# Peptides against a protein of PDB entry 7UQJ, part 121

Target 1, 160 residues: chain A of PDB entry 7UQJ
Amino acid sequence: PELYQNFNITPPRGVLFHGPPGTGKTLMARALAASCSSDERKITFFMRKGADILSKWVGEAERQLRLLFEEAKKHQPSIIFFDEIDGLAPVRSSKQEQIHASIVSTLLALMDGMDNRGQVIVIGATNRPDAVDPALRRPGRFDREFYFPLPDVKARFKIL

## One batch from the design tools (peptide; aimed at target 1 S55, target 1 (a further copy) G59 E97)

Design b2_p30_3_s2 (made by RFdiffusion4, then SolubleMPNN; its pose is not in this set)
Fold by OpenDDE base, seed 2:
Structure b2_p30_3_s2 (fold): chain B 160 residues (1-160), chain C 160 residues (1-160), chain D 160 residues (1-160), chain A 30 residues (1-30)
Amino acid sequence: as target 1 above (160 residues)
Amino acid sequence: as target 1 above (160 residues)
Amino acid sequence: as target 1 above (160 residues)
Amino acid sequence: EKEEEEERKRKEIEEERAEQRAAALEEAAK
C-alpha cells in the first residue's frame, strides 16, 4: 500500500514472486512489508504458507482464506504473503484436482473481489511459476510477475 | 548454527560474503542470524563495521575484537558479522601496514583459536574480496566464500 | 521513473530509506532500480557512499555531486542512490560543521534544482534518519521516508 | 574515552531502539 502510494502505483491485486528456492522471495516480501511500514502508517503483514492452508480440511481452507482477506482488509494497508503458493494453487490439471479446485476458486474470487482502491497487496511466492494455476496469473490477480534469479551458486549458499 | 544444522553442514569458522555494494550481504547475515534463532534457540548476532574497529586507537581495536569474540562465545550460539571487513583486514601489503597488521593478526588468532565445536560463526562482508588479507581466506578462517551478485535486473522486477 | 509512471505519481525528488544497518536499504534501492528497468526502458543506477563523497577535498565533493546529478540527468530515467547519506549530509549542528555545510548546501540545491518532470529519483539510505540534516527531509527533497526495520527474527526465519 | 563511551551508548540505544522497533513490528506482523 504505502510502497505503492510512495511509488504512486495502482497497487496490483497480486504480485507473483517466482524463482529458484533460496532466491530471497520470502525475504523480499518481508523486507517490502517492513520497508513500507512507517511510524505513521503501519502495514500489516499477513504470511501464510500454501501447504499450511492446503493441509486443512476441505472447506476450512476456504474459510481461512476468507478470514485472512477480511482481516487484511480490516487492517489496511496490508500485505498478504503466500509463501509457496504453488502448494496452495497448483495447476488445475494436477491429479489432486478436487481439493485444490475449491481453494483456487476461493482465492480467485477473493482476489477478484478486491477493489482496485484496496490497500491490500497480495504477494505469492513460488519456486515453480508454471505450477501456479494460470487463472491466478491473469490481470487483476497476480498480474505482476517478478523473477528472482538464482543468485550465483555462491550467493545461494548465503541465502539458504 | 541452525542454518548449518538445517543444511547438515559443519559450520565453517568463517564465511566471507562478497559482492558489489548493496547485494544484501548485511541483510543476509542478519537474515541468517534471525532464521537460525528459534524460540527455543536464540542466536546472538554481533555486528561490527570494519572501519569502526579500525578507527580505534592501536591496541584498543585488538581489545575490542577480543571482547567481541569472548562475548560471542559466552552467548553461543552466536554470529559475529563484520560488515566491510576489507576496512578492518586489508591486504597486508597496503601502505597503512602497521596499524592494520596488528588488527589482522589479532583477528587471525581469534579465528584460529575458535574450536570447531564452537557455536560461533563469523561472517565477513566485503565488496572487495581481493582487498581482504589472503590469510583470512584460508581454511579454518573465512574458508567459505559466497558471492552476492547484483540481484539481476530481473530479481528487482519482483520486489517492486 | 516507471514505478512512479505505472502509479501515475509525481515522483518524489528524494526517498529516504532508513532503518537499522543491514535491513536491506541498499538491496531495496538496488531492487527498485532493476525493477523499474524494463527491456524497453533501462534505468541507470548511480550509487555513491556518503563517506566516500565526504572524504574528498572541499570543493571536489561538491563537484562530484554536480557531476553525479548531471550524469543522472543525462541518463534518464535514473536513480541516484546515496548509501549511508548520514555520512554525507549530517545534521548541520554537528561539530564538523564547515566541510559538511557546503556539501549539504550543494545537495540541497541539486535536489531543489530537479524539475518535477525529471526522471531522476534520489534515494538516500541511512541507519540514522535523525542524523540527516532536516533540510534534506523537507518536501521536494527526501520527502518520502521508508523505514526498513530489521527483518524481524520471524521475517528472517521465513527467508531461510 | 567519554565521547567513545557516549557514541557506544548511542549505538547501543540505537540498536535497542532498533530491536524494540523490530519487536513491535513482529507483534504487528502476528
Scores: peptide ipSAE 0.000, ipTM 0.225, DockQ to the pose 0.037
OpenDDE base, seeds 1, 3, 4, 5: peptide ipSAE 0.000, 0.000, 0.000, 0.000; ipTM 0.295, 0.167, 0.214, 0.292; seeds 1, 3, 4, 5 fail the geometry check

Design b2_p30_3_s3 (made by RFdiffusion4, then SolubleMPNN; its pose is not in this set)
Fold by OpenDDE base, seed 3:
Structure b2_p30_3_s3 (fold): chain B 160 residues (1-160), chain C 160 residues (1-160), chain D 160 residues (1-160), chain A 30 residues (1-30)
Amino acid sequence: as target 1 above (160 residues)
Amino acid sequence: as target 1 above (160 residues)
Amino acid sequence: as target 1 above (160 residues)
Amino acid sequence: EEEERQRREIERIERERAEQREKALEEAKK
């Protein structure tokens, strides 16, 4: 509750930050982590890169995801940031189906298994939202999406 | 000369931005590119990802680097930003030696071949500076290093 | 001294980051804060938004600025980042003169009162440098300016 | 009130982006 009260945002389980590279997705996630941290409540920030989980943890990716979510739950309030989540959870129809299917299924299950009362936010960042499995974008998972465009020269992006 | 006069910084040929992921290295490079641009003098920003040059240009990576530096020189003042440069120029002692040796050698030669009078800045970003070939970190190449630490959770970031 | 040695930059009291929104000014400030932090020396990063100081602290803005500078001095080495400083320190000729005059005067006095030997950097960010009181841009205050233009779309950003 | 103003500004930015995406998709179909 309280972590989300600071933002006046209904608590999403997951937020997808998507947009071209260098649009500040990772920074926004860190800034959110920092902004949610008060002197009284430090937020624990967990960062993982999708491709690194696959490359470093070949055959253990499921276990590593479980451990990550358990650790995040243990260190509440916490943020789990998946950078390049398209590398971890590609669209099921991609020829990489067989290698990633179990990992995606594990991530889905972990997000579904999060108690809505928990002080754990999951942030996924991708440059290719269309490369992320649509199952991850359903309600109760990454149910909020924030598009980070390249700073369009014409758009007066009032970065408030 | 002039590009660096704006910063009152002795012109490095190359700057290494290193630090944990999401510390703003890429955005810093873009912001620097932006900041050096005046209405009168637009800086051309070239961005490449080290791993993408290797994966997309297998066997042509040297040529692509040459073309990049030539294009940057043609569009002076310019910034060449290599994101994840550790992917392009791994430490020579890594078991990937034979595949990357020519690419690293080409990058070294291109950096050495930059006229100090040129208005081309090369920025390398990495999460693992120790994974970057030390030859790239020598004077006249990436001779300046900027460490981008994770905002330490213990530092009371009072983001009011 | 040392904070600025890491940058090979003569220690400014203040640095103005200016340029269109989304050009990475805030990120640059954070990345600088990060980059100046070593494992041995953590930099304390203070962030304030100009408009928030005015809106939240109507009638106490001067006191809040004093407290901010005192806290930054206490937690040296430190960075004070004012986002949207044009909201805090508008040009005196703007019809908002009477409301902001004391706040601007306080900020001027605080910047003037910084010992040049202190390890406190003040970074102001604005999308409208011409909306910032020129008195803040004088030597010993925001004496360095970094323009962050929008990456011009016409510049062939070959983001490969 | 200020939070509600920020929310409305975010919604406006999201709408303008949706319209730009739709235009870009229409131009890409030509």
Scores: peptide ipSAE 0.000, ipTM 0.213, DockQ to the pose 0.032
OpenDDE base, seeds 1, 2, 4, 5: peptide ipSAE 0.000, 0.000, 0.000, 0.000; ipTM 0.185, 0.229, 0.202, 0.206; seeds 1, 2 fail the geometry check

Design b2_p30_4 (made by RFdiffusion4)
Pose (drawn by RFdiffusion4):
Structure b2_p30_4 (pose): chain A 160 residues (1-160), chain B 160 residues (1-160), chain C 160 residues (1-160), chain P 30 residues (1-30)
Amino acid sequence: as target 1 above (160 residues)
Amino acid sequence: as target 1 above (160 residues)
Amino acid sequence: as target 1 above (160 residues)
Amino acid sequence: AEEEELEEMAEEMAAEREAAIEEAREELAE
């Protein structure tokens, strides 16, 4: 941590996995979760699938998001993987419902808002990156974007 | 206050920060929240978002807004910051649930009934200005609209 | 009435001020209420909003609306002004609440219960006219309309 | 009694939101 405090830099804590289906996005997330449970320093893995937080009560989806990010603050070494994040956080439109744009606005305020979110890495896997809200694709929340392509010749040889 | 009585004008008590993502809106609100807590006279910063207002009970979201504005009047030199305010206050629509139009109407009434002395300042950052209700964007509610643009060369040099 | 009842032209049961925001609709009702700064028993003015009637309880909103209309009948020549009548009477649909729908179901029955010797006039204001419920715009209700447009050049010169 | 009617009004609002969530999930499934 003194290497990052040597400068006045904060580490990148957000990655957006994107690419075609079957290219290794969830596999890489699964390997990262299996590696986080065997290095004997507790990196807590939070798995979230799509719109797991959707509820029929008003304000319960934003409350579940706030609780997920808070429980991530309770244990500092924690990770949040959002599988199929284009179904949880679509581009905010006036035509669609307010539960969607309200979830996206809560996710924006919880990733880079007024309060610091802690040592929480946030990973989102998507097949449709341009269905993710563009305000979620900037540094401070999903700094990096890993493009997982269809494998080339050497990579197909290695996979096989 | 005698300058604002000599000319028959009321000081603006509302600001809407708007601009592209990552241009300085939450940063300015964070710098103003740190400047509220340093000097010989104290300004109270009230931070809000859509999650700690929206409730699942009838008449509880507007009661939380009224408690916020009454508590800010109690601590009278005050700032109220609504981040991602298009999520809290979308454009009123009959094809939406009534809780969002009811929040926008309660917010319009509470802003039209403030102290009328420049004691409660209300600051909102929407990232998208069109999504916010036009009744909130008229002078009397959010008087000033600060456009935080993408920086030009001298501004990029200063930021770097 | 000794003049206007000679010709049998009935006064309107419901007059609707509608227009863009900031066009002076609340000023006209405030100026008519300062024309109620006159002596008693003539042009009693009631200033209500799309809020401060609707409550947590199930009967105080309709009971209070029936009482407002009864006090309006008690002082015979009277005016009821509903500012932001889309807050009190939104569009009834299946995303609509039950308390607002019953407020509309009682306001309609109270406007059809108002007699033909027109001594109570109900003026209502809105910035979004096709967001008020369609039933109050039917004949025998809010049927005469005043459009308040943005000012032209001479009107902006007088305002300045 | 009036509190029970308020609970019913809250359930009706929740049922209306549940139908919209079901439709959004069916669109996501496609």

Design b2_p30_4_s1 (made by RFdiffusion4, then SolubleMPNN; from b2_p30_4, 19 letters changed)
Fold by OpenDDE base, seed 1:
Structure b2_p30_4_s1 (fold): chain B 160 residues (1-160), chain C 160 residues (1-160), chain D 160 residues (1-160), chain A 30 residues (1-30)
Amino acid sequence: as target 1 above (160 residues)
Amino acid sequence: as target 1 above (160 residues)
Amino acid sequence: as target 1 above (160 residues)
Amino acid sequence: EEEEKIKKIEEERAEARAKEIEKYLEKLKA
């Protein structure tokens, strides 16, 4: 919030973190949530796994998404982090269209329905940006993308 | 590659990393990929989660495996890392045989079809080596196994 | 084991670790397993992911749970760690009742069937304690709960 | 630079989780 206010940048509604698994996407999302939290203004961090919304909430995924966005709106400033968002909103395929079309449509509508003045940031993390429905990657949704490369050899040997 | 060339050891087509979750199997696979990469010869690292190949690619898992091996062959030297490979090739059970038999057979055929001159290494990581189809653990496939024990408390506090 | 013996505390059959994702629940369970292991008395650490028991073992989940508890009993002292236990035993909903009721009932029966003199500790980790079937959270089951808060803002600012 | 920042964040989080684990282990030992 403050960082975007300071730069007069319209805060993106959604940020897509993409890159190989274990490049720190989830870690960065949490780091951002922590860094944006001050003693005066704690950011509420909501975390959901994309696959969990589909699998645990079979036939209630839409309702759970609505509740999540309502809760995030209630606890502004907030970050909604979707880990493995490619599990929530895979590219529409004929075999999955009936099962996922409504969930994707709900997520799109929720992202579109966020007032730009709301202090709710949505972060999606994926290892496969091309597996995320292109409709989610449009302006006003996940319109900023950050690539998380593999740390170089030398950097990774220090993590081991 | 160089390590196996130096010792006149036929590079295994497949290496199985097994051990408790969060013992660093994925991290080691990536570190190996990194360590085997030089400035002159970058190793292409392909990573797939075993469960994703089954769930995200319902009825195309075989095609996606073929494409993955073709892409790895195109980008030699390469490492194909299957995280949670026990999700891709569970031990054949009567209830799963029809769904998984073709995928397992495809993976077996792809591993068998790798030319020994190809610089493609396949790494499978599992928390349950006994849940991996024994056919994958035969010579010419995942014929080398590395156990990743839990680091003792002291060692783990240093990794933490 | 020793810690509870030293304090004359009836060792809880089950401990529920709950809190936001990546607060170290899995890490703590492993650290406990390691800290309770001496050179003379190694604790056997069994780890299962709740979602894996449901998804990988379709129609054998109950059998796999029984085998896990039998194996843990055979290798006493032992810790059974269920990561994402809310995936194994979600709160009973009408849509999931038929699929999960038997698995939940099996887990309940296995926890109830543990002799209090047995050196088997069950640890469940969840990001959603309210998504765990309340029957599992009763005395003699997961009757101790530990909340893993997000590190405070100050601690997290140092992590950024 | 971003990789180093991510790495540093990973290391610092690992360390913070370790310290939290130590504190919880100490609390469990007490």
Scores: peptide ipSAE 0.000, ipTM 0.237, DockQ to the pose 0.026
OpenDDE base, seeds 2, 3, 4, 5: peptide ipSAE 0.000, 0.000, 0.000, 0.000; ipTM 0.216, 0.353, 0.251, 0.358; seeds 2, 3, 4, 5 fail the geometry check

Design b2_p30_4_s2 (made by RFdiffusion4, then SolubleMPNN; from b2_p30_4, 19 letters changed)
Fold by OpenDDE base, seed 4:
Structure b2_p30_4_s2 (fold): chain B 160 residues (1-160), chain C 160 residues (1-160), chain D 160 residues (1-160), chain A 30 residues (1-30)
Amino acid sequence: as target 1 above (160 residues)
Amino acid sequence: as target 1 above (160 residues)
Amino acid sequence: as target 1 above (160 residues)
Amino acid sequence: MEEEKIKEIEKARAEAREKKIKEYLEKLKK
């Protein structure tokens, strides 16, 4: 967030972190939140796990998403991190149609409703970018995508 | 990995990575896998998510764990990474008693059955170390624990 | 650490963690230190920031490095973590020639002087691996390099 | 030798990724 202000870049409304599980998507989102915080301007970091929103808030996931975005806006500059966003917003063709469709529609509307001047960045992490509704991956939503590769065994030796 | 050789430390059979979500536990595990691979000796990295084993393999989770450990041993040197191990092996006091108890018992037996000379490391990641069965945290199992703190805003600024 | 024993990998004398700031390099180094400690054998973790050594010890940085390595050897098994090692050991071609050259030469000599049997690992972290003297990146020094990506959508997918 | 080659390949990949990330961050900075 601050990086975008610091760099006079229009922050993307949404950033999709995708890559194999355990590629540091969640770490990086948190690290970004912190890197954008100064002593003068702390970034508020909101984290939700997609599956947890669905499992904990069956029938209220839409309301919880609205409240999350309102809270993030209230505490701006903010990062909303959705871990496993494929769990929250699966491809609309997935058999659990109606519940997921409403949640996805709510998330789409919330991302579209974020004013470009809002200091709220949404980061979605997924191990399966193809399992994320393509509508979320459009401009003005998760319009930037970050690939987190498996280090190959060689590339991993160079990471730890 | 190297630190244990350098330090003449007997490698734990299991390492528990714990800390707030998105602190890089999974990243670290993968990076460890990479750091231990050479061109001559590639580490085979097996990753399972605790919740996925339970959800995908209802009633077969024990068998899948056995197969995983056998495969890891067959492809040694290996890392078995359990992401969200609290999802696979919750504290035994949780009311979903029988299924989780059998899975935990299987995982305990598999960790105990690992030859100390085996080139298989088990890494468990959790956001809730207190939600992991304490029996898994005993010597010879996940007997080493690594805390992944939230970088404070300052530390995150230094990490990203 | 353990993975190197498990994998029969000769531990590097030095490991370079590189990647954008806030990618978890410092966190990883601390986690590695913790991972290598048991109740029976605690790893002593020494942390220095490259810029802090230069700024605090103008004209004595070489002596402070020697003392640090001696202390690390005395308290082995040990990790020496240099955060922002590019601040301590910039590329020799950088215009602040003489002071940095002596410090780099001292660090090179200290890393070369570490017995391969020594239970001292050196971890350097940098946001600018290209700003680290290539001589430090040779075999027997920082001969393993670990990339901590920022979420570049493409680059993260390859690293974790 | 293979460990060194791994280290070199991983370095080159890490550097290439870092470069791409830096370039992307710089593009994210633009």
Scores: peptide ipSAE 0.026, ipTM 0.302, DockQ to the pose 0.054; fails the geometry check
OpenDDE base, seeds 1, 2, 3, 5: peptide ipSAE 0.026, 0.023, 0.013, 0.000; ipTM 0.326, 0.223, 0.310, 0.339; seeds 1, 2, 3, 5 fail the geometry check

Design b2_p30_4_s3 (made by RFdiffusion4, then SolubleMPNN; from b2_p30_4, 18 letters changed)
Fold by OpenDDE base, seed 1:
Structure b2_p30_4_s3 (fold): chain B 160 residues (1-160), chain C 160 residues (1-160), chain D 160 residues (1-160), chain A 30 residues (1-30)
Amino acid sequence: as target 1 above (160 residues)
Amino acid sequence: as target 1 above (160 residues)
Amino acid sequence: as target 1 above (160 residues)
Amino acid sequence: DEEEKIKEIEKARAEAREKEIKKYLEELAA
């Protein structure tokens, strides 16, 4: 908290985990949530899949996003984890533009509207950072990016 | 190369990884890509989800498949990995037949059209090999199959 | 088997695994299937994703569920594992009510119609137990619930 | 002891399968 105040830097509101699927993005987000939780400070972990927001909540996705951010604010400190965020906010392509544009605009507004003093961290995970709307990757939104490389074969066979 | 010429066997163009989800099919495909890559010979790894091709590219799935195979050919040696290929090419059922039939026909044609001398390997992963269109499992397509069993309980509790 | 007869308890027909995603629900269900399988008694493991039943089998989901339960009965002893069961049977919300109501009603009827003497176990996994239709969580259905907590950070960083 | 043996057997099976698939992929790429 204090470190961001001293440097007049807009504290990152969002972290983008990107890298190939099965590199542990979701696992890392959960491990981080668990590591930052102590007996004195329980972090509430919210998880949504990008594809689920579009598919399960057709016509209410914007409302569900608002409710998610309100609930995360209510249960601070909290982490909102969007798995497969490229499914939620794909780069604007002409044919799906209207439906996606509303959802993306809502997510942008929610990220922009978060109080910098709030203990809500947003993590987006994607296998395709270039498929995420560039507007989400700007300062004050998903402005921190962590690449999850494939572990070397030798390292992976130790995880298998 | 030479071994397939001597036996008049159409060299396998595709490998089907099948087995229960979370058995490491995707991880293995990636580990294989990494292990076959040397400093002198980088393998380009392309990954698509079967469900994504149908859902994200409605009405352009055939074009996107063609572009994927062209890009893989351009970046040889390459691996095209289709995760959840049963979502891409389900066994022909009457009601979804027309949309799926076009995509399946395109994938069949692309696999059949691959130069046997090309260094493009296609890997399909599925949890349900019997849900994959049998036409994809014929010689010259996904004609090699690798079963990914569940690790025994005791081994899995060490992965958990 | 015998333990449930002695207590006049309706044997649980279904077990609900709930907890955060990536806590090993699917892994545990599979591990249980493997551990209960001996050389003398092979358990047949059926797996479906809730979202797949709704999305892949639009207008035949009820038939596919019936076929699944019939196949599981034919291959006893068997486990039917529904991954992401909240996608199959969401809490009844007004707009998707008709399509979901038929599928949920079919699943309820299939679970209610299972012979208590049959060696078919149904496991549902969800990240959101409160998003599962409460009718599925009643006695004789998913009446046993297992919470899968996040492993402690120390345990997870050994898996990463 | 049994848990380590099972882990070693599964690791050996995974490594054997990797080696087999790798060899197969190398043969296809060659």
Scores: peptide ipSAE 0.031, ipTM 0.290, DockQ to the pose 0.026
OpenDDE base, seeds 2, 3, 4, 5: peptide ipSAE 0.008, 0.010, 0.012, 0.007; ipTM 0.231, 0.344, 0.330, 0.360; seeds 2, 3, 4, 5 fail the geometry check

Design b2_p30_4_s4 (made by RFdiffusion4, then SolubleMPNN; from b2_p30_4, 16 letters changed)
Fold by OpenDDE base, seed 3:
Structure b2_p30_4_s4 (fold): chain B 160 residues (1-160), chain C 160 residues (1-160), chain D 160 residues (1-160), chain A 30 residues (1-30)
Amino acid sequence: as target 1 above (160 residues)
Amino acid sequence: as target 1 above (160 residues)
Amino acid sequence: as target 1 above (160 residues)
Amino acid sequence: EEEEKIKKIEEERAKAREKEIEKYLEELAR
């Protein structure tokens, strides 16, 4: 009886990609989406900007988040990529409190409500991980963090 | 004493980027090299083409590989990017056997000889992961694989 | 008389990186900046978002562009990366005409005013090349275009 | 058959772009 220790690496429900701007967070998320897809298993990739959810969907941001997660759930396996998630889910102590708090609470509830059987991965990208509500960084949410450091501007390509 | 289990995600010694040509493997490798560098921690990026190692360094390819790894080790943290690694490390069963076998053996030894404490990441890029010697794809070598798919022109971004 | 045809590969004054969002345009620009930097020749990388230039620098956008180009010229060799350049330089026919027209005109003049001897490369990144003013895509401006295709969603990551 | 033709054209365009990028990177490296 081959102990396939299926390291049930429960695909983290949420992955936080954090690091300076232009470090390839969005590209990596797309590459991950791409790479997890096969001819037989197409991953649906949903991309949203956190700031766009706030600015374009004023008053409907919560509904649009719910619809996004429902659509992602309907099109499993799916990746939901939140670019600039710090724009969507700022730390609750930031002075623009009430609307942000509701959106954060909705996102928390949607991430918590993901059945472990769901093939929905949520990727948040931020340049400011400390600006993301710590509640989103808890287990069952963005519980894995990947740091995307800056390309050193000084990276010596010695092309010999 | 908070056991920060540093999830020592031991940076994979080797990452294989594979996928069709023009999928941005080289770009992503440069980007990762770039993205792993900080203002305080410059990553040295070494790029070599597998075919160039064979063609330009006829009879010295092993020595050049050793020098490359020594130089990378000297300039830690470092990324060694092998573009077209299938050209360097073809499957041993391919009829150009002896010279390739020695180069592959040298690369294997160099990857195995990297101290786990070494901040040297090796990235191999190939369009043909199946043309890469399986020995390179073993744990402690190119033990992580990232597939770079073709752009599906039909990726229906429903931009809502 | 050695005809060094100096192929005056006039380094393109402007390169347009275009393609879907998260295709690594920003990352490539940073990687290029990094790649062109040596110990002896550090490239200064300037990054600006097109939308930020409009929104943060209301009424001063032209001045800030001039300052940016002056600073880039002062710190040669330099790369100026405009992320979301379509936000900075929308097609002239779009109804928000006057402020945008002035900013576009300033950017055009700054790109035209770059001495061929200047080691300043301008990289514009856009998800919408057709939303960029065609005047910016003319010779001596963004005269080279690189398309960044989507990673195909069908990529097989074998995550072992 | 049309999907395979489109795929081949896309692969050729991808290869062409890769070569152009490589050539450009090689030109920048000189």
Scores: peptide ipSAE 0.011, ipTM 0.354, DockQ to the pose 0.085
OpenDDE base, seeds 1, 2, 4, 5: peptide ipSAE 0.010, 0.007, 0.007, 0.038; ipTM 0.381, 0.395, 0.202, 0.390; seeds 1, 4, 5 fail the geometry check

